# Ledger of designs, part 30: peptides against a protein of PDB entry 5T59

Target 1, 112 residues: chain A of PDB entry 5T59
Amino acid sequence: TTPTMQSTSLLTEHLGYPPISLVDDIINAVNEIMYKCTNAMEKYLMQRNIIGKKDFSDEIKIGTAKLESLLENSVDKNFDKLELYVLRNILSIPSDLLEENRFRLLHHEKLV
Target 2, 90 residues: chain B of PDB entry 5T59
Amino acid sequence: EHIRFQRLVQVCNKALEESIRKLQSWEKIHECFPNYGQTREGIENLTVCQQQVIKLWSNLSRVEFDAIFHERSIEEKLNQLDDLINKARS

## One batch from the design tools (peptide; aimed at target 1 N89)

Design b2_p18_5_s3 (made by RFdiffusion4, then SolubleMPNN; from b2_p18_5, 7 letters changed)
Fold by OpenDDE base, seed 1:
Structure b2_p18_5_s3 (fold): chain B 112 residues (1-112), chain C 90 residues (1-90), chain A 18 residues (1-18)
Amino acid sequence: as target 1 above (112 residues)
Amino acid sequence: as target 2 above (90 residues)
Amino acid sequence: SEVEEARKKGLAKKDTLL
């Protein structure tokens, strides 16, 4: 079930922020972590770019970029699934509570 | 009784684990550095990188996600949501 | 093998990325 405007409003009131904001924080964080990881790897290898008489700097840069691409693709795929799951199944209100007589429950509890 | 926050943690961990899965493959690492990985020293360096990047990934994600959860008070809010739903159904 | 030995040596190192 896709989240409705009503559920979003109720959850926003309950959380103090829109549900999507939590997901955005998570996704932004993992993206930052991803690039920190790949950057750290590149730097480590670039400090060790010469072995014997050969300079592997170009290969290191290309190789690290390839790994970054692999990681980006995987992150995008898995966290898209996460977003869908969180919004549908975790940050959700059951349909029976969205009926006219019951959707006020969250609001009522805040006022009591 | 309280299930939503547990599920949130589970799906986050799953997404993180699946995202780093390919980097756990030595073959995938080596493929990116075909000539560098033909040297003994290169193999050693790549091995260190593989091991440490996975650790870094795990540690950074733990710290950052916990911070997000705290800042958003998500455990408390999800527990309250569970309670409200359960109360409504009782 | 030489590859396995090199990997073992790498795993034994205490180097960190950050």
Scores: peptide ipSAE 0.657, ipTM 0.941, DockQ to the pose 0.969
OpenDDE base, seeds 2, 3, 4, 5: peptide ipSAE 0.648, 0.653, 0.655, 0.656; ipTM 0.941, 0.941, 0.941, 0.941

Design b2_p18_5_s4 (made by RFdiffusion4, then SolubleMPNN; from b2_p18_5, 8 letters changed)
Fold by OpenDDE base, seed 3:
Structure b2_p18_5_s4 (fold): chain B 112 residues (1-112), chain C 90 residues (1-90), chain A 18 residues (1-18)
Amino acid sequence: as target 1 above (112 residues)
Amino acid sequence: as target 2 above (90 residues)
Amino acid sequence: SEKEEAIKRGLASKETLL
């Protein structure tokens, strides 16, 4: 069920955009969300960096960086899997519809 | 009958859940702040951070993904795709 | 324990990151 040029063309016509564009939107969104989350955490802790006359600023910066890296690696791994799954199993056209006699169905439906 | 959009939502939720899994571990959070987490106030602050970052992650992803799905009309398009496939096989 | 109580207080907090 690997995407083909034919599938991509037909789906682009149907969707009004290339299938990969949807995946790109999703990945861009989660990356933005990820950095908003880690930035918010760092800012929150840096506002509370002094406890009992001890300054934990350096530890907070290092610790939040470690968490960011951990989250970043997990996001990359899981959304790479998502990309493959979406393109292969959701935004896909069965092989029986990739025959010339079946192409007309997608084109005729567009003609209303 | 209509299955593709449901699968899209499911795989998105799964990816989001698996991505945040490690931050749901208090042990992993505490390990990143070994000395800060030895203080009472530090533990309280880290607990708030852990809870709120998970909530923020969930809320932001819901809003942004719904916006994407709407802008791309993906539910309608995937339903139409399902219908076309089913019609061709009938 | 003292640490356990600290966690409980944190869980009950109404503070937010944003």
Scores: peptide ipSAE 0.361, ipTM 0.929, DockQ to the pose 0.953
OpenDDE base, seeds 1, 2, 4, 5: peptide ipSAE 0.258, 0.261, 0.348, 0.231; ipTM 0.922, 0.922, 0.928, 0.920

Design b2_p18_6 (made by RFdiffusion4)
Pose (drawn by RFdiffusion4):
Parts: structure tokens; sequence; C-alpha cells
Structure b2_p18_6 (pose): chain A 112 residues (1-112), chain B 90 residues (1-90), chain P 18 residues (1-18)
């Protein structure tokens, strides 16, 4: 289903937070991990940048950064689909409920 | 009958697996370090990275998301939502 | 902090490529 304002309004009430807030926590979380991994990888190699008698510091900085940017694209790509797949199929509303009052059951839930 | 939350786990894992796939390929890894990878020690060091980075990627994401799913009680909110739409359709 | 370090890292890489 396509998201609507009633679903956003109702789901915000059921969840206690807007449906997008969960998606923010995920995207924001994976990005932090992405950089944490690349930074950890660069330092592992920089203290191993000299093999034999040659210094590969330059190649490492370029390589670690060249990898980082490829995840920035792939992650932004794959988690936008998640942002979409979730708001359409998981935090989702059918027609059975907004055509004939979903408000009854949510109000009914909070009380009885 | 409780089907929506398992989906949330499936879609998260699905996004992560696709997010890291290019790093599971030794080829693309060596492309970023062509000269460095032509040394024995370089090959050994790069192997230690991709295998550890992947493990770190999997673990950090696994722990946080399980935590996010807890701080927002999403498993329950969705289980309440799954079994609630059924009561409505009935 | 990690994003800043990543920006610095990209600048250094560009300079080295030049």
Amino acid sequence: as target 1 above (112 residues)
Amino acid sequence: as target 2 above (90 residues)
Amino acid sequence: ELKEEAEERKEEAEELEE
C-alpha cells in the first residue's frame, strides 16, 4: 500500500513515534558502522604500510577512501529501498480500515 | 499469523547483505590496492581486513538493530498490528 | 567525528591523486 496521512497519523499514535523515526535510527546507525569499519581498516593497514623497504602509505589512503565512497553509494542505495519497502509493506494500512474507521480499533485498543 | 515483524528482520538483513557484497569479492579489494596486494604480506594483511571488517559489519549492525527494535518495541507494535487487522477483517 | 575524519581522508586522497 502507498502511505497516507491517516496511516502516518494513526501509526504515529500507535507507535508513539512517526513511522520514519525507526527508519532514521536504522540509516543513521548503519552509517556510523560504515565509517567505524573503514577507519578501523585504514589504521590496521597504516601501521602495516611498509612492507620490506617500500612505503605504501599513499596507496592505502587512496584505497581505504576509494572503498569508503563505494559503500556510501551502495548503502544509500540499499537503505533507501528499505525506507520504501518498510513504509509501503510493513508500517502499512489496507483499505479495509481507513474505508470504515480504523479509529474504532485504535481507540478501542488504548482503553478496554 | 505474526508475519510483519519477521519481515522487518528480513528486510534489514537483506539490505545489509547487499550493502557489503562488493567487499566480499577479493577482486575489487585488490583493485583498490594493486601494488600493495602484489606483495605476500600485503595479501595476508588484506585478507585479515575483509574477513574481519565483514565480521565487524555483521556484528555491530546485528547488536544495534536488535537494540533499536527493543527501544521501540517494534516486535510488539507489529504483532499487535498483525493480529489487530485480523480481528478487523473478521 | 568519524564523518570529519572521512572528509579529511578524502581530501588527502584527492591531493595524492593530483

Design b2_p18_6_s1 (made by RFdiffusion4, then SolubleMPNN; from b2_p18_6, 7 letters changed)
Fold by OpenDDE base, seed 1:
Structure b2_p18_6_s1 (fold): chain B 112 residues (1-112), chain C 90 residues (1-90), chain A 18 residues (1-18)
Amino acid sequence: as target 1 above (112 residues)
Amino acid sequence: as target 2 above (90 residues)
Amino acid sequence: DLKKKKEERKKEAKEIEE
């Protein structure tokens, strides 16, 4: 289930940033890495596009694009799962800490 | 006692591993280059390319994720969260 | 779509911070 507003607020106070910001950083990073990898692959092969007397540039472009799409789909799927898991199970506050008395404890630790 | 950061690292590694799995398949790579991969040089180039991309993926992800974890102080924060939870339950 | 979702996350993050 989706984290409660209360847990989000408490975690934001604890972390100094909203929990989703961490996930955002991770997603942005993997996105950047993904395209760096695919770009490197394309560039590498395009520098080796001629074998014998045949130019494979078109095939390389199409093939690299297919691999990029494949990677994109996989990244999307797996990091969506990651997002859900992180927000629900890692960056989460157990119900017992959502009680008022425990809420005060979090604030106390923050102030100390 | 501290478990959340370990889990974070674990799920990040899992996501990265699962994401690159398709590119680790030589069959998938070769299928994308049916004619290029029929040449000796093509096979050699694809082999090196595949290895280098996987290496690049691994290295970049390690560096970038570690940087994120550091910038967000997430290990410390998650450890503190674990401590708070444990304290509350004691 | 990863790009679309990234933008959605950013919007959500900004909304939470405000």
Scores: peptide ipSAE 0.204, ipTM 0.918, DockQ to the pose 0.027
OpenDDE base, seeds 2, 3, 4, 5: peptide ipSAE 0.201, 0.203, 0.201, 0.201; ipTM 0.917, 0.917, 0.917, 0.917

Design b2_p18_6_s2 (made by RFdiffusion4, then SolubleMPNN; from b2_p18_6, 6 letters changed)
Fold by OpenDDE base, seed 3:
Structure b2_p18_6_s2 (fold): chain B 112 residues (1-112), chain C 90 residues (1-90), chain A 18 residues (1-18)
Amino acid sequence: as target 1 above (112 residues)
Amino acid sequence: as target 2 above (90 residues)
Amino acid sequence: SLKKKAEERKKEAEEIEK
């Protein structure tokens, strides 16, 4: 179930920011972390690209790219699920609080 | 009575854990480096690399996510939300 | 890509904040 406009407005007022902003921060963070991890992996292996008389640079580049793709796919899948869960079940307003009187209560509590 | 922030932490941890799971597989790592991994030194390097990446993933994610939660004051806000809901239902 | 998705989310957030 997609959050209603009313729910979003109430939560924005309560949080001081739109609920999606939190998710955005999380997604941006994991994206950055993913890149740092894959970059570190490639650099580490490229510093150790020669074993004996054989240069494995090409294989390392290809292999690291494959791992990056694998990680990206997994991150995408799992954090898409996270986004849905957070917005629907954590940053959500129960239906009974969406009534006019309950709406006023939330607004009143902020002002008092 | 406060449940939302706990759930947030749980689902974040789960997403991070599930995301890194395939990199925790030695078989998956080795498959990406078929010839490199046939050498003794290659195996050693891949082993260390795998361990370091997993640690880096865990450490960075914890630091960054905690920073986000702090900047957004999300624990306090979610606790307040729980309180409001409970009060409304009483 | 994750980068593109992140950018899309940012745009959505900006729209809501208006």
Scores: peptide ipSAE 0.180, ipTM 0.908, DockQ to the pose 0.028
OpenDDE base, seeds 1, 2, 4, 5: peptide ipSAE 0.173, 0.173, 0.176, 0.168; ipTM 0.907, 0.907, 0.907, 0.907

Design b2_p18_6_s3 (made by RFdiffusion4, then SolubleMPNN; from b2_p18_6, 5 letters changed)
Fold by OpenDDE base, seed 1:
Structure b2_p18_6_s3 (fold): chain B 112 residues (1-112), chain C 90 residues (1-90), chain A 18 residues (1-18)
Amino acid sequence: as target 1 above (112 residues)
Amino acid sequence: as target 2 above (90 residues)
Amino acid sequence: MLKEEAEKRKEEAKKIEE
């Protein structure tokens, strides 16, 4: 089941931010890390582009681009799954607690 | 009793591990550099490169995700959520 | 494990260059 508006509101109050914000931070971070990794790989190999009398610069650029694409696709797939799981199973409120009682408990904890 | 944060860490680690799986394949690496990988020096460079990028991936992910979790106080908040739910059911 | 595999690859590479 998809998180309800009520659940999102309650969790936002509890967290101090919308649940999706955490996921966004995670996804943004991994994307940044991904490109740092691929950039490092390309730079490392480009510094070692000549073997003997042959220049492999073109092959390195193409090969690194292919690996980047593979990694990008995998990141997208796996972190889409992560987003769904986190929002549904971790940052979630059981349906039986989506009542005024849960809301009161949350407010009570803030005041005490 | 406190299970949500543990689950968060687990699924993050799983996603990271599964994402880097293709780069852990020497076959995939070599296929991207068919001629470069036909030389001794090329193979050596690719091997080191593969090792370094995987380590970089792991280290950066650990540091950045820990920072996010800290900034968002997610462990504390998830523990509190567990407690609230348990209390409500008691 | 990774180190051992790396060494194996290096040995194979030497054969290729021969």
Scores: peptide ipSAE 0.214, ipTM 0.905, DockQ to the pose 0.029
OpenDDE base, seeds 2, 3, 4, 5: peptide ipSAE 0.166, 0.168, 0.208, 0.169; ipTM 0.893, 0.894, 0.904, 0.893

Design b2_p18_6_s4 (made by RFdiffusion4, then SolubleMPNN; from b2_p18_6, 8 letters changed)
Fold by OpenDDE base, seed 3:
Structure b2_p18_6_s4 (fold): chain B 112 residues (1-112), chain C 90 residues (1-90), chain A 18 residues (1-18)
Amino acid sequence: as target 1 above (112 residues)
Amino acid sequence: as target 2 above (90 residues)
Amino acid sequence: SLKEKAKKRKEEAEKILK
């Protein structure tokens, strides 16, 4: 149920950019945030890697890597769903407006 | 009347919430640091780390997503889209 | 992955703009 070419064109005209561009911005942002979070976690713990006489640096590196993987998998899953939902249900044009007479509506309104 | 932007915000919040859920589990955090987490000091450090990461996730996502929505004028555009659809159906 | 997907789309967008 991918958006039609007509829908994409109309929405692009209305938005001033392709609908997928919004999704890409969101995805890029969350990826950046994810990296910042995992990096902060590792740095915080590495500054506290020695407890008593024992160095836990190796365990911290492995542990933070595991957490990063968990977060990455969750982000992938949930934002894939988000992409589909946004493109299908939010950035969409109802079928009744895709008829020839109504197809002109968005274009006409922009020109007026 | 205007529903699309509200839905966008809702699904974004949901995706963010679901994504961070695993890190909200102390059990999962502790499992990643089995020996470190057996020390009192280690537990304290992990606890603070977990809280800080969750807060960082929330704050950064709010700021960045709001910036995106503003730059793309998405609220206005979605409201206009709703209006056009409603007008066409009237 | 999302990272790879986003990277590909970004690269495509850059090609269009140039």
Scores: peptide ipSAE 0.391, ipTM 0.938, DockQ to the pose 0.030
OpenDDE base, seeds 1, 2, 4, 5: peptide ipSAE 0.377, 0.380, 0.367, 0.362; ipTM 0.937, 0.937, 0.936, 0.935

Design b2_p18_7 (made by RFdiffusion4)
Pose (drawn by RFdiffusion4):
Structure b2_p18_7 (pose): chain A 112 residues (1-112), chain B 90 residues (1-90), chain P 18 residues (1-18)
Amino acid sequence: as target 1 above (112 residues)
Amino acid sequence: as target 2 above (90 residues)
Amino acid sequence: ELEEQEEEILEEFEEEMD
């Protein structure tokens, strides 16, 4: 289903937070991990940048950054689909409920 | 009957697996370090990275998301939502 | 608790990298 304002309004009430807030916590979380991994990888190699008698510091900075940017694209790509797949299929509303009052059951839930 | 939350786990894992796939390929890894990877020790060091970075990627993400799912009770809110739409359709 | 778990994971990662 395509998202609507009633679903955003109703799901915000049922959840206690807008449906997008959960998606923010995920995208924001994975990004932090992405950089934490790359930074960890660069330092592992920088203290191993000299093999034999040659210094590969330059190649490592370029390589670690060249990898980081490829995840920035792939992660931004794959988690936008998640931002979409979730708001359309998981935090989703059918027609059965907004055609004939979903308000009854949510109000009914909070009380009885 | 409780089907929506398991989806949330499936879709998160699905996004992560695709997010890291290019790093599971030794080829693309060596492309970023062509000269460094032509040394024995370089090959050994790069192997230690991709295998550990993947493990770190999997673990950090597993722990946080399980935590996020807890702080927002999403498993329950969705289980309440799944079994609630059924009561409505009935 | 989450920060402690992350730190343990990072310590294990550093040990395995060494």

Design b2_p18_7_s1 (made by RFdiffusion4, then SolubleMPNN; from b2_p18_7, 10 letters changed)
Fold by OpenDDE base, seed 2:
Structure b2_p18_7_s1 (fold): chain B 112 residues (1-112), chain C 90 residues (1-90), chain A 18 residues (1-18)
Amino acid sequence: as target 1 above (112 residues)
Amino acid sequence: as target 2 above (90 residues)
Amino acid sequence: DLKKKIEEILKQAEEEFS
């Protein structure tokens, strides 16, 4: 069920960009968001690092790093699945349309 | 009729929801701050932090993904793809 | 213009973190 070169070419022509480019945009965006979130958490807690007479700065740094790792792992897994799903099931052309007559139809519709 | 864009939105939302799930667990967050979280003020700070980060995640993802979809004209392109496929099969 | 608007929205969202 892996996309063929032919389907990729047709979709690239249709979209104006390779299908993978959309996925790349999505993944890059979520990665950026992820680090913005973890950075915000760290900053928020570091501004509240002293409780009573204790300074929890080190624990906060370590704890935030752990949360970042957890989030990174989850993002990687879920968006790998997303990439596969999008490329195979959304940005895909059924095999029956890759036959000669239907292939020509797609090109004709694009040009007309 | 038009199904691909709806599926794209759904799969994106699902991926985002599943990705943030662990941060929605108070237990997971508390485990990362074992001593800090044993103080009253620490618990309060962590609670607010958890709520805010989930909110930030949701807001940023909505804005960024909508922007991507717009810049790539993906709804229009996927609708056209659906139409082409349906026409070819009719 | 769109990029600027998006950046502003993102900035506002981050500033509301409290």
Scores: peptide ipSAE 0.205, ipTM 0.928, DockQ to the pose 0.444
OpenDDE base, seeds 1, 3, 4, 5: peptide ipSAE 0.198, 0.194, 0.201, 0.201; ipTM 0.927, 0.927, 0.928, 0.927

Design b2_p18_7_s2 (made by RFdiffusion4, then SolubleMPNN; from b2_p18_7, 8 letters changed)
Fold by OpenDDE base, seed 5:
Structure b2_p18_7_s2 (fold): chain B 112 residues (1-112), chain C 90 residues (1-90), chain A 18 residues (1-18)
Amino acid sequence: as target 1 above (112 residues)
Amino acid sequence: as target 2 above (90 residues)
Amino acid sequence: SLKEKKEKILKEFEEELA
């Protein structure tokens, strides 16, 4: 089920931040890591670009770019799924707790 | 009893694992460097590079995600959420 | 710190590949 506005509000109060903020942190982190990995790979190979008397610099640049694109696509796909799962199944409030009588419970626990 | 944080860790690990899967394929790596990979030295360099980049991916992800979880106090918050739900249903 | 730890990991990567 898709998170409701009410659920989001309650979770924001509980967490101290909107649920999506956690997902944003995760996605931003993995994107940074991704580019660090591809950059490291390119640098490593570029330091070893000459084998024998042949310079493979152009091939290395093109090849690394292809791998980067491949990784980007995979990251986007998998972390989109992650976002949906987290927001729907982890940072979620069961419908039975979204009733008027149950709201008091959440607030009560916070105050006590 | 406490299940949400465990699920969060699991789904994060799954996403990370699935994201790096294609880079774990030697065939895919070699295809990107068709001439470079025809040399002995090229193969050796690509092999080492592949292994190390996968390690880098894993290590950086672990450090960064743990930091996020700590900064957001997400384990505690999710455990509290589980407790609230369980209490309401009892 | 987190920054220092990340830098260490990156340096280790470079050293292992060198």
Scores: peptide ipSAE 0.312, ipTM 0.930, DockQ to the pose 0.963
OpenDDE base, seeds 1, 2, 3, 4: peptide ipSAE 0.085, 0.252, 0.261, 0.266; ipTM 0.908, 0.926, 0.926, 0.927

Design b2_p18_7_s3 (made by RFdiffusion4, then SolubleMPNN; from b2_p18_7, 8 letters changed)
Fold by OpenDDE base, seed 1:
Structure b2_p18_7_s3 (fold): chain B 112 residues (1-112), chain C 90 residues (1-90), chain A 18 residues (1-18)
Amino acid sequence: as target 1 above (112 residues)
Amino acid sequence: as target 2 above (90 residues)
Amino acid sequence: SLEEKIKEIMEEFEKELE
């Protein structure tokens, strides 16, 4: 079920912020974490780029870039699913609460 | 009775776990460093790096997601939402 | 604080990789 404008408005009032804002925070956080992880990996390996008489700097740069790409794709896929699930199934209002009588109840609870 | 916040935590954990799945594969790691990983020292470096990066992923995500949940008061708000729904259906 | 926790995590990471 796709969220309605009415449910979004009610949830925004209840939460104090739009539901999508929570998802945005989560996605922004995981992206930051992702790049911190890949950057740390690259730096660690680049400090250990010479083994014997061979310099593996180029291979390390390419390899870490590949891993970053794989991680990016996986993060995008899984957190897109998360976004849909959260907005549709967690931050959602059942149809029975969208009725006029139940709408008044939500407002009443907020004001009391 | 209160189910929404639990579901939020579960779906976040699932997304985090599935996202890091490929980095948990030694085969995938080794494939990215085919020559480096043929050396003993390279294997050792990759092994340590893999383990610590996964740990970093887990620790950072826990701390930052908990901070988000706290800043957004989401547990309280979702519990209240559950209560409102249950009350409306009673 | 969040910044302190993140800093601690990063420092521990760097330490363990040394």
Scores: peptide ipSAE 0.264, ipTM 0.928, DockQ to the pose 0.970
OpenDDE base, seeds 2, 3, 4, 5: peptide ipSAE 0.232, 0.092, 0.225, 0.218; ipTM 0.927, 0.917, 0.925, 0.924

Design b2_p18_7_s4 (made by RFdiffusion4, then SolubleMPNN; from b2_p18_7, 9 letters changed)
Fold by OpenDDE base, seed 4:
Structure b2_p18_7_s4 (fold): chain B 112 residues (1-112), chain C 90 residues (1-90), chain A 18 residues (1-18)
Amino acid sequence: as target 1 above (112 residues)
Amino acid sequence: as target 2 above (90 residues)
Amino acid sequence: SLEEKKNKILEEMEKEFE
């Protein structure tokens, strides 16, 4: 089931931030990590670009770019699934609780 | 009783693992460097590079995701959510 | 800090790439 406006509002109040903000943090983090990894790969190989009398700089640049693309595609795919799962199954409120009583409980807990 | 945070950790780990899966394939790595990988030194360099990048991926993700979870107090919040749900159903 | 931890990990891992 797709999150409702009411669910989002209640969760935002409970969390102190919108549920999507957590997912955004996760996705931003993995993207940063991804580029750090690919950058490290390129730098490492470029420091070892000459073997014998041959210069493999061009091949290394192309190859690392291909690996980066592969990783990007995989990250996008898997973390899109993660986003959907988190928002629907983890940061979710069952329909039976999407009533006035649930809202009251949330406020009550904040006041106590 | 408390299940949501555990599921969050699990799905994060799964996404991380599946994302790095292709880089764990030597064949795919070698295909990106067809001539470089025909040399002894090239193979050695690629092997080290592959191993280190996977470790870097794992270590950085662990630290950063834990930091996010802490900053967002997500374990506590999800536990509270579980409790509220359970209480409402009782 | 988080940034310090990240930098430390990167530094340690980059040493292995030397």
Scores: peptide ipSAE 0.137, ipTM 0.917, DockQ to the pose 0.900
OpenDDE base, seeds 1, 2, 3, 5: peptide ipSAE 0.131, 0.133, 0.040, 0.058; ipTM 0.916, 0.916, 0.904, 0.907

Design b2_p18_8 (made by RFdiffusion4)
Pose (drawn by RFdiffusion4):
Structure b2_p18_8 (pose): chain A 112 residues (1-112), chain B 90 residues (1-90), chain P 18 residues (1-18)
Amino acid sequence: as target 1 above (112 residues)
Amino acid sequence: as target 2 above (90 residues)
Amino acid sequence: EFEELVEELIEETEEELE
């Protein structure tokens, strides 16, 4: 289903937070991990940048950064699909409920 | 009957697996370090990275998401939602 | 050494989430 304002309004009430807030926590979380990994990888190599008698510091900075940007694209790509797949199929509303009052059951839930 | 939350786990894992796949390929890794990877020690060091970075990637994301799913009780909100739409259709 | 670092980073993240 395609998201609607009633679903956003109702799901915000059922969840206690807008449906997108959960998506924010995920995207924001994985980005932090992405940089935490690349930074950890660069330092592992920089203290191993000299093999034999040659210094590969330049190649490492370029390589670690060249990898980081490829994840920035792939992650942004794959988590936007998640942002979409979730708001359409998981935090989703059928027609059975907004055609004939979903408000009954949510109000009914909070009380009885 | 509780089917929506398991989906959330499936879609998260699905996004992560596709997010890291280019780093599982030794080729693309060596492309970023062509001269450094032509040394024995370089090959050994790069192997230690991709295998540890992947493990770090999997572990950090596994722990946080399980935590985010807890702080927002999403497993319950969705189980309440799954079994609630059924009561409505009935 | 890098494996130990990875374990330490996982432990720090677990502590932050506690």

Design b2_p18_8_s1 (made by RFdiffusion4, then SolubleMPNN; from b2_p18_8, 7 letters changed)
Fold by OpenDDE base, seed 2:
Structure b2_p18_8_s1 (fold): chain B 112 residues (1-112), chain C 90 residues (1-90), chain A 18 residues (1-18)
Amino acid sequence: as target 1 above (112 residues)
Amino acid sequence: as target 2 above (90 residues)
Amino acid sequence: SFEKEVEEIIKEREEELS
């Protein structure tokens, strides 16, 4: 189920930040790592672009771009799933706690 | 008792593993460098790249994600959330 | 080597985050 506004507010109060902020940090980090990996590979191969008398620079550039695209697609797919799972199943408040009497529990615990 | 943080770590590891899976395929790597990979030196270079990229991916993700979890105090917060839920159900 | 470069990158990130 999709998180409610009330759930988001309570979790934001509990965490000190909106739940989505954690997911954003994770996604931003993996994207940075992804590009560092592909960049490192391209640089390494470009330093070794000549084999015998043949220059493979163009093939290396095209090939690394293809791998980057492949990795991007996979990261997008898998971390979209991660986002949904985290927000729905980890950073979530059960419906029974959102009832009127129990809705105050999280807020009360913070104040006491 | 405390389950949410463990689940977070597990789902992160799963996403990372699934994301890098295609790069673990030598056939997929070779397809991107069809002529370069027909040379002995090319194969050697690609092999090194494949191995080191996977290592870089694994190690950087570990360091970065641990840093995020620490900065966000997420283990503590998720444990507290588990406790609150359990208390409410008792 | 690529291995050494990778190690340096990891080290730099660890230092920045510490």
Scores: peptide ipSAE 0.147, ipTM 0.917, DockQ to the pose 0.845
OpenDDE base, seeds 1, 3, 4, 5: peptide ipSAE 0.126, 0.128, 0.142, 0.131; ipTM 0.916, 0.916, 0.917, 0.916

